# Ledger of designs, part 39: peptides against a protein of PDB entry 5ONS

Target 1, 181 residues: chain A of PDB entry 5ONS
Amino acid sequence: MFKKFDEKENVSNCIQLKTSVIKGIKNQLIEQFPGIEPWLNQIMPKKDPVKIVRCHEHIEILTVNGELLFFRQREGPFYPTLRLLHKYPFILPHQQVDKGAIKFVLSGANIMCPGLTSPGAKLYPAAVDTIVAIMAEGKQHALCVGVMKMSAEDIEKVNKGIGIENIHYLNDGLWHMKTYK

## One batch from the design tools (peptide; aimed at target 1 I102 K139 L170)

Design b2_p23_7_s2 (made by RFdiffusion4, then SolubleMPNN; its pose is not in this set)
Fold by OpenDDE base, seed 3:
Structure b2_p23_7_s2 (fold): chain B 181 residues (1-181), chain A 23 residues (1-23)
Amino acid sequence: as target 1 above (181 residues)
Amino acid sequence: MEDEEFEKKLEELLKEIEELLAK
């Protein structure tokens, strides 16, 4: 989603959200990520304005005090930014790739099934279309936010093709944006 | 990229994450 993304070239505008809209978004976030509810007040304090950064290709980034929290495309599901996910790693279920897959993940490549079934990988139960954090063997912080294109069960059985779509990864355009005020 | 450059870049990114978490 952010392979060719640059803040100066791909941001269209930024709007401050009304209280009613913020409430709706918070409810949606709790629905998508139930474990976030106890933490939502410190992530999105009531006293702080919430903004949406509108980008090209119908990408929207939710921000508070310049911090990039979540993003979505075409009003689809929200994804946490890696920066938020690093602070709150429990927001997403995890999948782990082996050391050999790290370079490919960090190039924005989709994750193929063999990279999820190899000895250094750890594949946990997850349904198709589940948003997941991609961990790497020997690393404590997520390298990527992805979407299961196959269930964990099918990845194990079929073991070929795209297992997880790479949505947001370390060193992509969103990562380099860091803040937006 | 070369292996050494890759490892350095990854370490720098991880260091940035650690600094962010320390705040």
Scores: peptide ipSAE 0.077, ipTM 0.677, DockQ to the pose 0.000
OpenDDE base, seeds 1, 2, 4, 5: peptide ipSAE 0.081, 0.070, 0.067, 0.065; ipTM 0.694, 0.680, 0.669, 0.664; seed 1 fails the geometry check

Design b2_p23_7_s3 (made by RFdiffusion4, then SolubleMPNN; its pose is not in this set)
Fold by OpenDDE base, seed 1:
Structure b2_p23_7_s3 (fold): chain B 181 residues (1-181), chain A 23 residues (1-23)
Amino acid sequence: as target 1 above (181 residues)
Amino acid sequence: DEDEKFEKELEELLEEIEKLLAE
C-alpha cells in the first residue's frame, strides 16, 4: 500500500474529526481489536483532537497529536501503523517468518507460504482476511502489518502461493512519514 | 529502564534492516 508512498506527493489534506465521528471510530477499533479497549484512552485521549490525513488512492491515516495511529483504504478496515503496533504489540495476532523471508518482506513482497512453515517460522491459527503482525525470527518488534490470504490451516496444508499480503512494512513510505501535524 | 531497552532494541532492528536493504 505504501511502497511508492511519499508524504509530499501523496498527502492531499488533513481534517479534524467531530466528536460523534471519533466515537464511531473508537467503537469500530474496539470491534476490530478487542484487546485495545483498555488502552484506547491513552492512545486517543479524550482531550486531544483526532485528525484524518487524507491521501491519494483513498487512503486515510488517523492521527492524534501528530502520531500516526491507524490507516485504512476506501473506508475498509483499520490497520494499525507499525509505530503504534511497536508500542502495543498485542493489538494484532502474530505470525512469524523465517530469517530468509525478512529481506523480501522489507522489499514489500507478499509473504509466501514456505516462509511461514519453514524452520524458524511460527504459524499461529488465523482465519483468512485476518489482519496480522508479521514478526521476524529472533526479533521482538514487528516488521510488517499484513492480511491473511489463506487460513493458517491452509497455509500449512497447501504450503504454496501467497499466504499473507504485505500491507505496511518497515521503511516503507508510511514508516518514513513518522509524524503529521 | 524499560524505555531505554525498547529504544535500543528498535535501533538494533533498524540497523539490521538497513544492512539487509543494502545487500
Scores: peptide ipSAE 0.134, ipTM 0.714, DockQ to the pose 0.000
OpenDDE base, seeds 2, 3, 4, 5: peptide ipSAE 0.118, 0.087, 0.084, 0.095; ipTM 0.718, 0.688, 0.686, 0.681; seeds 4, 5 fail the geometry check

Design b2_p23_7_s4 (made by RFdiffusion4, then SolubleMPNN; its pose is not in this set)
Fold by OpenDDE base, seed 2:
Structure b2_p23_7_s4 (fold): chain B 181 residues (1-181), chain A 23 residues (1-23)
Amino acid sequence: as target 1 above (181 residues)
Amino acid sequence: SEDEEFEKKLEELLEEIEKELAE
């Protein structure tokens, strides 16, 4: 989603959200990520305005105090930014790729099934379309936010093709945006 | 090697993340 993203070229505008819209978004976030509920007031304090940075390709980034928290495309599901995920690693279920897959993940490539079934990888139960944190063998911090394109069960059984779609990864355009005030 | 260089850069990136998280 952000492989060729550049803040200067791909950001259109920024709007401050109405209270009612914020409430709706918070409810959606809790629905998507139930574990975030106790932390949501910390992540999105009531006293702080919530803004949406509108980008090309119908991408919207949710920000509070300049911090990029979540993003979505075409009003689909919200994804946490890696920066937020690093602070709150439990927001997403995890999948772990082997060491050899790291380079490809950080090039923006989708995660192929063998990278999730090989020694050094760890595959946890997850349904199709589940948003997941991509961890790596021997690394503490998530490298990528992805979406399951196959269930964990099918990844193990079929073990070929795209297992997880790469949505947002370290050093992509969103990562380099860092803040927006 | 290319792999070694990549690993080095990755570690630097991860260390920067750790630094940011510590602030």
Scores: peptide ipSAE 0.531, ipTM 0.909, DockQ to the pose 0.000
OpenDDE base, seeds 1, 3, 4, 5: peptide ipSAE 0.142, 0.097, 0.100, 0.119; ipTM 0.741, 0.716, 0.685, 0.733; seed 4 fails the geometry check

Design b2_p23_8 (made by RFdiffusion4)
Pose (drawn by RFdiffusion4):
Structure b2_p23_8 (pose): chain A 181 residues (1-181), chain P 23 residues (1-23)
Amino acid sequence: as target 1 above (181 residues)
Amino acid sequence: EEEELEEELEELEKIREEFEEEE
């Protein structure tokens, strides 16, 4: 989603949200990520203004104190930014690719099933369309936010095709936009 | 913990740069 994304060519503007809208977004975040509820007062303090950074192709980025928290396209599901996920790794269920796939996902490639079924990889049960944190064998921190395109059981069996769609990865355009200011 | 994170990020960036140079 952000492979060729930068602030100049992709950010149209930034709107500050009213209280009515903030509550609605928080509710959606709760529905989507149940375990995030106890942490929202910390992530989105009552005191701080909440902004949406509007981007081309109807991408929205939710910001608080200039920190990028979540993003979505159209009115689709919210995804945590990798920076927010690094602060709260438990927000998402995990999938671990083998170390050989690191170079490909850091270049924006989708995750193929061999990257999840090979030694060094760890595949956990997940239904299709689950938003997952991609972990790497031997690495402590997540490197990609993905969406299951095939269920985990199908990935073990079919073992060919895109297992996980690469949505946001370390040092993509979104990662380079450290803050909005 | 912050320093470890920065070192890991630099390592991963090097892996990406080496891969792009090979292409």

Design b2_p23_8_s1 (made by RFdiffusion4, then SolubleMPNN; from b2_p23_8, 10 letters changed)
Fold by OpenDDE base, seed 4:
Structure b2_p23_8_s1 (fold): chain B 181 residues (1-181), chain A 23 residues (1-23)
Amino acid sequence: as target 1 above (181 residues)
Amino acid sequence: MEEEYKEEIEELKKLQEEFLKEL
């Protein structure tokens, strides 16, 4: 989603959200990520304005005090940014790639099944379309936010093709954006 | 956090540079 993203070229505008819209988004976030509920007031303090950074390709980034928190495309599900996920790693279920897959994930490549079934990888139960945090062998922090393109069961059985779609990864255009006020 | 992946980032850069040179 952000492989060729550049803040100067791809950001269209920034809009401050109304209170009613913010409440709706907060409810949606709790529905998507139940574990976030106790932390949501810390992540999105009531006193702080919430903004949407509108980008090309129908991408929207949710921000508070310049921090990039969540993003979505075409009004689909919200994804946490890696920066938020690093602070709150429990927001998403995890999958772990092996050491060899790391450099490919960092290039924006989708995660192939062998990178999830090989020694050093850890594959956890997850259905198709589940948004997941991609962890890496020997690393503490997630390097990617992805979407399951196969169930964990099918990844293990078939062990060929794209297991997880790479949505947002360390050092992509969104990562380099850092903040937006 | 970027520091945690420094080695892999450097390896990726090398691979990309080598690939571009061979084109």
Scores: peptide ipSAE 0.537, ipTM 0.857, DockQ to the pose 0.199
OpenDDE base, seeds 1, 2, 3, 5: peptide ipSAE 0.536, 0.525, 0.519, 0.456; ipTM 0.856, 0.852, 0.850, 0.867

Design b2_p23_8_s2 (made by RFdiffusion4, then SolubleMPNN; from b2_p23_8, 9 letters changed)
Fold by OpenDDE base, seed 4:
Structure b2_p23_8_s2 (fold): chain B 181 residues (1-181), chain A 23 residues (1-23)
Amino acid sequence: as target 1 above (181 residues)
Amino acid sequence: MEEELKKEIEELEKLREEYLKEL
C-alpha cells in the first residue's frame, strides 16, 4: 500500500474530525480490535483532536497529536501503523517469518507460504482476511502489517503461493512519514 | 525499550542492505 508512497506527493489534505465521527471510529476500532478497549483513551485522549490525513489511492490515516495511529483504504478496515503496533503489540494476532524472508518483506514483497512454514517461522491459527502483525525470527517488534490471504491451515497444507499480503512494512512510505500535524 | 527498537531496526536495515548488495 505504501511502497511508493511519499508524504509530499501523495497527501492531499488533513481534516479534523467531529466528536460524533470520532466516537464512531472508536467503536469500530474496539469492534475490530477488542483488546484495544482499555488502552483507547490513552491512545486517543478525549481532549485531543483527531485528524484524518487524506491521501491518494483512497488512503486515510488517523492521527492524534501528529502521531499516525491507524490507516484504511477505500473505507475498509482500519490497520494499525507499525509505530502504534510497537507500543501496543497485542492489538493484532501475530505471525512470524523466518530470517530469510525478512529482506523480502522489507522490500514490500508478499509473504510466501514457505516463509511461514520453514524452521524459524511460527504459524498461528488465523482465518483468511485476518489482519496480522508480522514478526521476524529473533526480533521483538513487528516489521510488517499484513492480511492473511490463506488460512493458517491452508498455508501449512498447500505451502505454496501468497500466504499473507504485505500491507505496511518497516521503512515504507508510511513509516518514513513519522508524524503529521 | 525505545533503544532496543532502534537497535532492531538497524539490524533489519542491515539485512536488507546486505541483500541489495548481492543483487
Scores: peptide ipSAE 0.457, ipTM 0.871, DockQ to the pose 0.773
OpenDDE base, seeds 1, 2, 3, 5: peptide ipSAE 0.030, 0.092, 0.119, 0.400; ipTM 0.611, 0.633, 0.608, 0.853

Design b2_p23_8_s3 (made by RFdiffusion4, then SolubleMPNN; from b2_p23_8, 11 letters changed)
Fold by OpenDDE base, seed 3:
Formats: C-alpha cells, structure tokens, sequence
Structure b2_p23_8_s3 (fold): chain B 181 residues (1-181), chain A 23 residues (1-23)
C-alpha cells in the first residue's frame, strides 16, 4: 500500500473530524480490535482532536496530535500503523517469519507459505482475511502489518503460494512519514 | 526499554539499507 508513498507527493488534504464521527470510528476500532478498548482513551484522548489525512489511491490515515495511528483504503478495515503497533503489540494477532524472510518483508514482498512453516517461523491459528502483525525471529517488534490470504491451517497443509499479503512494512512510505500535524 | 526499541529499529533499518545496496 505504501511502497511508493511519499508525504509530499501523495497526501491530498487533512480534515479534522467531528465528535460524532470520532465516536463512530472508536466503536469500529473496538469491533475490529476488542483488546484495544481499555487503551483507546489513552490512544485517542477526548481532549485531542482527531484528524484524517487523505492520500492518493483512496488511503486515509487517522491521526491524533500528529501521531499516525490507523489507516484504511477504500473505506475498508482499519489497520494499525507499525508505530502504534510497537506501543501496543497486542492489538493484532501475530505471525512470525524466519530470519531469512526479513529482507524480503522489508522490500514489501508478500509472505509465501514456506516462510511461515520454516523452522524459524511460528504459525499461529488465524482465519483468512485476519489482519496480523508480522514478527521476525529474534526481534521483539513487528516488521509488517499484513492480511492472511490463507488460513493458518491451509498454509500448513498446502504450503504453497501467498500466505500473507504485505500491507505496511518497516521503512515504507508510511513509516518514513513519522508524523503529520 | 526505549533504548532497546530504538536499537532494534535501527538494526532493522540497517538491514533494509544493506539489502538495497546489494541489489
């Protein structure tokens, strides 16, 4: 989603959200990520305005005090940014790739099934279309936010093709954006 | 914990840089 993203070239505008819209978004976030509910007032304090940074290709980034929190495309589900996920790693279920897969993930490549079934990988139960944090062997913080293209069960059984789609990864255009006031 | 986080991120960023240089 952010392979060729540049803040100066790909941001269209920024809008401040009304209270009613913010409430709706918070409810949606709780529905998507139930574990976030106790933390939502810390992540999105009532006193702080919430903004949406609108970008090309129908991308929207939810921000508070310049911090990039979540993003979505074409009114689809919200994804946490890696920066938020690093603070709240429990927001997403995890999958782990081996050390050899790190450079490919960091290039924006999708995660192939063998990279999730190798000895250094850890594959946890997850349904297709689940948004997941991609962890790496020997690392504590997520490299990538992805989407299961196959269930964990099917990844194990078939072990061929794209297991997880790479949506947002460390050092992509969103990562380098850092903040937006 | 913040120092460890920053170090890990830097390490990953360096891996990315190294990979790009190898291409």
Amino acid sequence: as target 1 above (181 residues)
Amino acid sequence: MEKEYEEEVKELEELRKEYLEEL
Scores: peptide ipSAE 0.350, ipTM 0.796, DockQ to the pose 0.776
OpenDDE base, seeds 1, 2, 4, 5: peptide ipSAE 0.313, 0.339, 0.322, 0.214; ipTM 0.784, 0.795, 0.791, 0.689

Design b2_p23_8_s4 (made by RFdiffusion4, then SolubleMPNN; from b2_p23_8, 12 letters changed)
Fold by OpenDDE base, seed 1:
Structure b2_p23_8_s4 (fold): chain B 181 residues (1-181), chain A 23 residues (1-23)
Amino acid sequence: as target 1 above (181 residues)
Amino acid sequence: SEKEYEEEIKELKKLQEEYLKEL
């Protein structure tokens, strides 16, 4: 989603959200990420304005105090940014790729099944379309936010093809934004 | 710690850069 993304070229505008809209978004976030509920007031303090940065290709980024928290495309589900996920790693269920897969993930490549089933990888139960944090063997912080294209069960059984779609990865265009005010 | 975090991010970026140079 952000492989060729540049803040200066791909941001269209920024809007401040009304209280009622913020409430709706918070409810949606809790529905998507139940574990975030106790932390939501810390992540999105009531006193702080919430903004949406509108980008090309119908991408929207939810921000508070310049911090990039979540993003979505075409009003689909929200994804946490890696920066937020690094602070709150429990927001997403995890999958772990082996050491050899790291460089490919960081190139923006989708995660192939063997990278999730090989020694050093860890595959946890997850259904198709689940948004997941991609961890790496020997690393503590997620290097990618992805979407399960196969269930964990099918990844193990089939063990070929795309297991997880790469949505946002470390050092992509979104990562480089850092903040937006 | 923050130091450990920054070091890990640095390591990952190095891996990324090395890979990109090989392409």
Scores: peptide ipSAE 0.464, ipTM 0.876, DockQ to the pose 0.800
OpenDDE base, seeds 2, 3, 4, 5: peptide ipSAE 0.427, 0.176, 0.438, 0.189; ipTM 0.864, 0.677, 0.867, 0.692

## One batch from the design tools (peptide; aimed at target 1 Q42 R83 K87)

Design b2_p24_1 (made by RFdiffusion4)
Pose (drawn by RFdiffusion4):
Structure b2_p24_1 (pose): chain A 181 residues (1-181), chain P 24 residues (1-24)
Amino acid sequence: as target 1 above (181 residues)
Amino acid sequence: SEELEEAFEEAEELYEEGEEEREE
């Protein structure tokens, strides 16, 4: 989603949200990520203004104190930014690719099933369309936010094709936009 | 690469900040 994304060519503007809208978004975040509920007062303090950074192709980025928290396209599901995920790794279920796939996902490639079924990789049960944190064999921190395109069981069996769609990865255009200011 | 290394250092820093904030 952000492979060729930068602030100049992709950010149209930034709107500050009203209280009515903030509550609605928080509710959607709760529905989508149940375990995030106890942490929302910390992530989105009552005191701080909440802004949406509007981007080309109907991408929205939710910001608080200039920190990028979540993003979505159209009115689709919210995804945590990798920076938010690094602060709260438990927000998403995990999938671990083998170390050989790291270079490909850092270049924006989708995750193929061999990257999840090979030694050094760990594949956990997941239904299709689940938003997952991509972990790397031998690495402590997540390096990609992905969406299951095949269920985990199908990935083990079919073992060919895109297993996980690469949505956001370390040092993509979104990662480079450390803060909005 | 140097940039990748810096990104991993930043990820670790964010993890440590998040852990410290959760303990508060």

Design b2_p24_1_s1 (made by RFdiffusion4, then SolubleMPNN; from b2_p24_1, 8 letters changed)
Fold by OpenDDE base, seed 3:
Structure b2_p24_1_s1 (fold): chain B 181 residues (1-181), chain A 24 residues (1-24)
Amino acid sequence: as target 1 above (181 residues)
Amino acid sequence: SAELEESFKEAEKLSEEGEEELKK
């Protein structure tokens, strides 16, 4: 989603959200990520304005006090930014790729099934379309936010093709934004 | 790479900040 993303070239505008809209978004976030509910008031304090940075290709980034928290495309599901995920790693279920897959993940490539079934990888139960944090062998922090294109069960059985779609990864255009005020 | 190392350093910093926030 952010392979060729540049803040100067791809940001269109920034809008401040009304209270009613913020409430709706918070409810959606809790629905998508139930574990975030106890922490949402810390992440998005009621007294702080919530903004959406509108980008090209129908990408929207949710921000509070300049911090990039979540993003979505075409009003689809929200994804946490890696920066938020590093602070709250429990927001997403995890999958782990082997050491050899790291280079490809960080280039924006989708994760192939063998990279999830090989020694050094850890594949946890997950349904298709589940948003997941991509961990890597020997790394403590998430490298990527992805979406299961196959269930964990099917990845093990078929073991061929795209297992997880790469959505957001370290050193992509979103990562390099850091903050937006 | 140096860029990746810097990113991991930032990730560690964010993780530490998160741990402190979770203790509040």
Scores: peptide ipSAE 0.565, ipTM 0.929, DockQ to the pose 0.914
OpenDDE base, seeds 1, 2, 4, 5: peptide ipSAE 0.546, 0.545, 0.542, 0.556; ipTM 0.926, 0.926, 0.925, 0.928

Design b2_p24_1_s2 (made by RFdiffusion4, then SolubleMPNN; from b2_p24_1, 10 letters changed)
Fold by OpenDDE base, seed 3:
Structure b2_p24_1_s2 (fold): chain B 181 residues (1-181), chain A 24 residues (1-24)
Amino acid sequence: as target 1 above (181 residues)
Amino acid sequence: SKELEESLKEAEKLSKEGEEELKK
């Protein structure tokens, strides 16, 4: 989603949200990520304005005090930014790729099934379309936010093709944006 | 707060490591 993303070229505008809209978004976030509920007031304090940064290709980034928290495309599901996920790693279920896959993930490549079934990888139960944090062997912080294109069961059985779509990865355009005020 | 700051620092280190890996 952010392979060719540049803040100066791809950001259109920034809008401060109304209280009612913020409430709706918070409810949606809790629905998508139930584990976030106890932390949501810390992540999005009531006293702080919430903004949406509108980008090209119908991308929207949710921000509080300049911190990039979540993003979505075409009003689809919200994804946590890696920066938020690094602070709150429990927001997403995890999958782990082997060391050999790290380079490819960090280039924005989709995660192929063998990279999830090989020694050093750890594949956890997950349904298709589940948003997941991609961990790496020997690393404590997520390399990527992805979407399961196959169930974990099918990845193990078929072991061919795209297992997880790479949505947001370290050092992509969103990562380099850091903050937006 | 300290834990969050530490997490951010570690994330930045990981980012730098990733950049180095891509250059290989």
Scores: peptide ipSAE 0.327, ipTM 0.841, DockQ to the pose 0.090
OpenDDE base, seeds 1, 2, 4, 5: peptide ipSAE 0.245, 0.040, 0.053, 0.036; ipTM 0.801, 0.663, 0.679, 0.658; seed 2 fails the geometry check

Design b2_p24_1_s3 (made by RFdiffusion4, then SolubleMPNN; from b2_p24_1, 11 letters changed)
Fold by OpenDDE base, seed 5:
Structure b2_p24_1_s3 (fold): chain B 181 residues (1-181), chain A 24 residues (1-24)
Amino acid sequence: as target 1 above (181 residues)
Amino acid sequence: SAEFEASLEEAEKLAKEGEEELKK
């Protein structure tokens, strides 16, 4: 989603949200990520304005005090930014790739099944379309936010093809954006 | 939070390492 993303070239505008809209978004976030509910007031304090940065290709980034929190495309589900995920790693279920897959993930490549079934990888139960944090062997912080393209069960059984779609990864355009005030 | 900032620093290090690896 952000492989060729550049803040100067791909951001269209920024709007401040009304209180009612913010409430709706918070409810949606809780629905998507139930574990976030106790933390939501810390992540999005009531006193702080919430903004949406509108980007090309129907991408929207939710921000508070310049911090990039969540993003979505075409009114789809919200994804946490890696920066937020690093603070709150429990927001997403995890999958772990082996050491050899790291460089490919960080190039924006989709995660192939063998990278999830090999020694050093850890595959946890997850259904198709589940948004997941991609961890790496020997690393503490998530490399990537992805979407399961196969169930964990099928990844293990078939062990061929794209297991997880790479949505947002370290050093992509969103990562480099860092803040937007 | 200082704890969160420390965590972010570690993440930045990981990102930097990844970038260097991709340049090889």
Scores: peptide ipSAE 0.061, ipTM 0.678, DockQ to the pose 0.104
OpenDDE base, seeds 1, 2, 3, 4: peptide ipSAE 0.054, 0.044, 0.056, 0.054; ipTM 0.671, 0.653, 0.679, 0.669

Design b2_p24_1_s4 (made by RFdiffusion4, then SolubleMPNN; from b2_p24_1, 10 letters changed)
Fold by OpenDDE base, seed 2:
Structure b2_p24_1_s4 (fold): chain B 181 residues (1-181), chain A 24 residues (1-24)
Amino acid sequence: as target 1 above (181 residues)
Amino acid sequence: SSEFEESLKEAEELSKEGEEELKK
């Protein structure tokens, strides 16, 4: 989603959200990520305005105090930014890729099944379309936010093709954006 | 937080490692 993203070129505008809209978004976030509920007031303090940075290709980034928290495309599900995920690693279920897959993930490539089934990888139960944090063998923090294109069961069984779609990864355009005020 | 700073350092390291591996 952000492989060729540049803040200067791809950001259109920024809007401050109304309270009612914020409430709706918070409810959606809790629905998507139940574990975030106790932390939501810390992540999105009531006193702080919530903004959406509108980008090209119908991408919207939810921000509070300049911090990029979540993003979505075409009013689809919200994804946490890697920066937020590093602070709150429990927001997403995890999958771990082997060492060999890291370079490809960091190039924006989708994650192939063998990278999730090989020694050094860890595959946890997850359904299709689940948003997941991609962990790297030997590392403590997520390098990618992805979407399961196959269930964990099918990844193990079939072990061929795209297991997880790469949505957001370290050093992509969103990562480099850092903040937006 | 110090933990977040550490995460950023790891991210930088991982990024560097990835770039080096692709050049190979």
Scores: peptide ipSAE 0.342, ipTM 0.837, DockQ to the pose 0.042
OpenDDE base, seeds 1, 3, 4, 5: peptide ipSAE 0.321, 0.341, 0.333, 0.336; ipTM 0.826, 0.834, 0.830, 0.835

Design b2_p24_2 (made by RFdiffusion4)
Pose (drawn by RFdiffusion4):
Structure b2_p24_2 (pose): chain A 181 residues (1-181), chain P 24 residues (1-24)
Amino acid sequence: as target 1 above (181 residues)
Amino acid sequence: SFEEAMEEAQELFEEGEREREEAL
């Protein structure tokens, strides 16, 4: 989603949200990520203004104190940014690719099933369309936010095709936009 | 670079842990 994204060519503007809208978004975040509920007062303090950074192709980035928290396209599901995920790794279920796939996902490639079924990889049960944190064999921190395109069971069996769609990866355009200011 | 991003990710992890401990 952000492979060729930068602030100059992709950010149209930034709107500050009203209280009515903030509550609605928080509710959607709760529905989508149940375990995030106890942490929202910390992530989105009552005191701080909440802004949406509007981007081309109807991408929205939710910001608090200039920190990028979540993003979505159209009115689709929210995804945590990798920076938010690094602070709260439990927000998402995990999938671990083998170390050989790291170079490909850091270049924006989708995750193929061999990257999840090979030694060094760990594949956990997941239904299709689940938003997952991609972990790397031998790495402590997540390197990609993905969406299951095949269920985990199908990935084990079919073992060919895109297993996980690469949505956001380390040092993509979104990662380079450390803060909005 | 990848190494710099990993270093930043570690800093963010440690920051998030400290913030959670303070909130508790």

Design b2_p24_2_s1 (made by RFdiffusion4, then SolubleMPNN; from b2_p24_2, 10 letters changed)
Fold by OpenDDE base, seed 1:
Structure b2_p24_2_s1 (fold): chain B 181 residues (1-181), chain A 24 residues (1-24)
Amino acid sequence: as target 1 above (181 residues)
Amino acid sequence: SEEESLEEAAKLSEEGKEEIEKAL
């Protein structure tokens, strides 16, 4: 989603959200990521304005105090930014790729099934369309936010093709945006 | 670079831990 993203070229505008909209978004976030509920007031303090940075290709980035928290495309599900995820790594369920997959993940490539079933990988139960944090063998921090394109069960059984779609990865355009005030 | 990004990730992780710890 952000392989060729550049803040200077791809940001259109920024709007401050109304209270009612913020409430709706918070509820959606809790529904999507139940583990975030106890922390949501810390991540999105009531006193702080919530903004959406509107980008090309119908991408919206939710921000508070310039911090990029979540993003979505075409009013689809919200994804946490890696920057938020690194602070709150429990927001997403994890999957772990082997060492050999790291360079591909960090190039924006989708995660192939063998990279999730091989020695060094760890595949955890997850349904199709689950948003997941992509961990890596020997790494402590998430390299990528992805979406399960196959269930964990099917990844193990079929063991070929795209297991997880790479949505946002370290050193992509969104990562480099860092803040938006 | 990749290494720089990983270092930033580590810093964010520590920041998060501190924030969480303060809230507990």
Scores: peptide ipSAE 0.640, ipTM 0.944, DockQ to the pose 0.923
OpenDDE base, seeds 2, 3, 4, 5: peptide ipSAE 0.324, 0.324, 0.629, 0.626; ipTM 0.838, 0.835, 0.941, 0.941

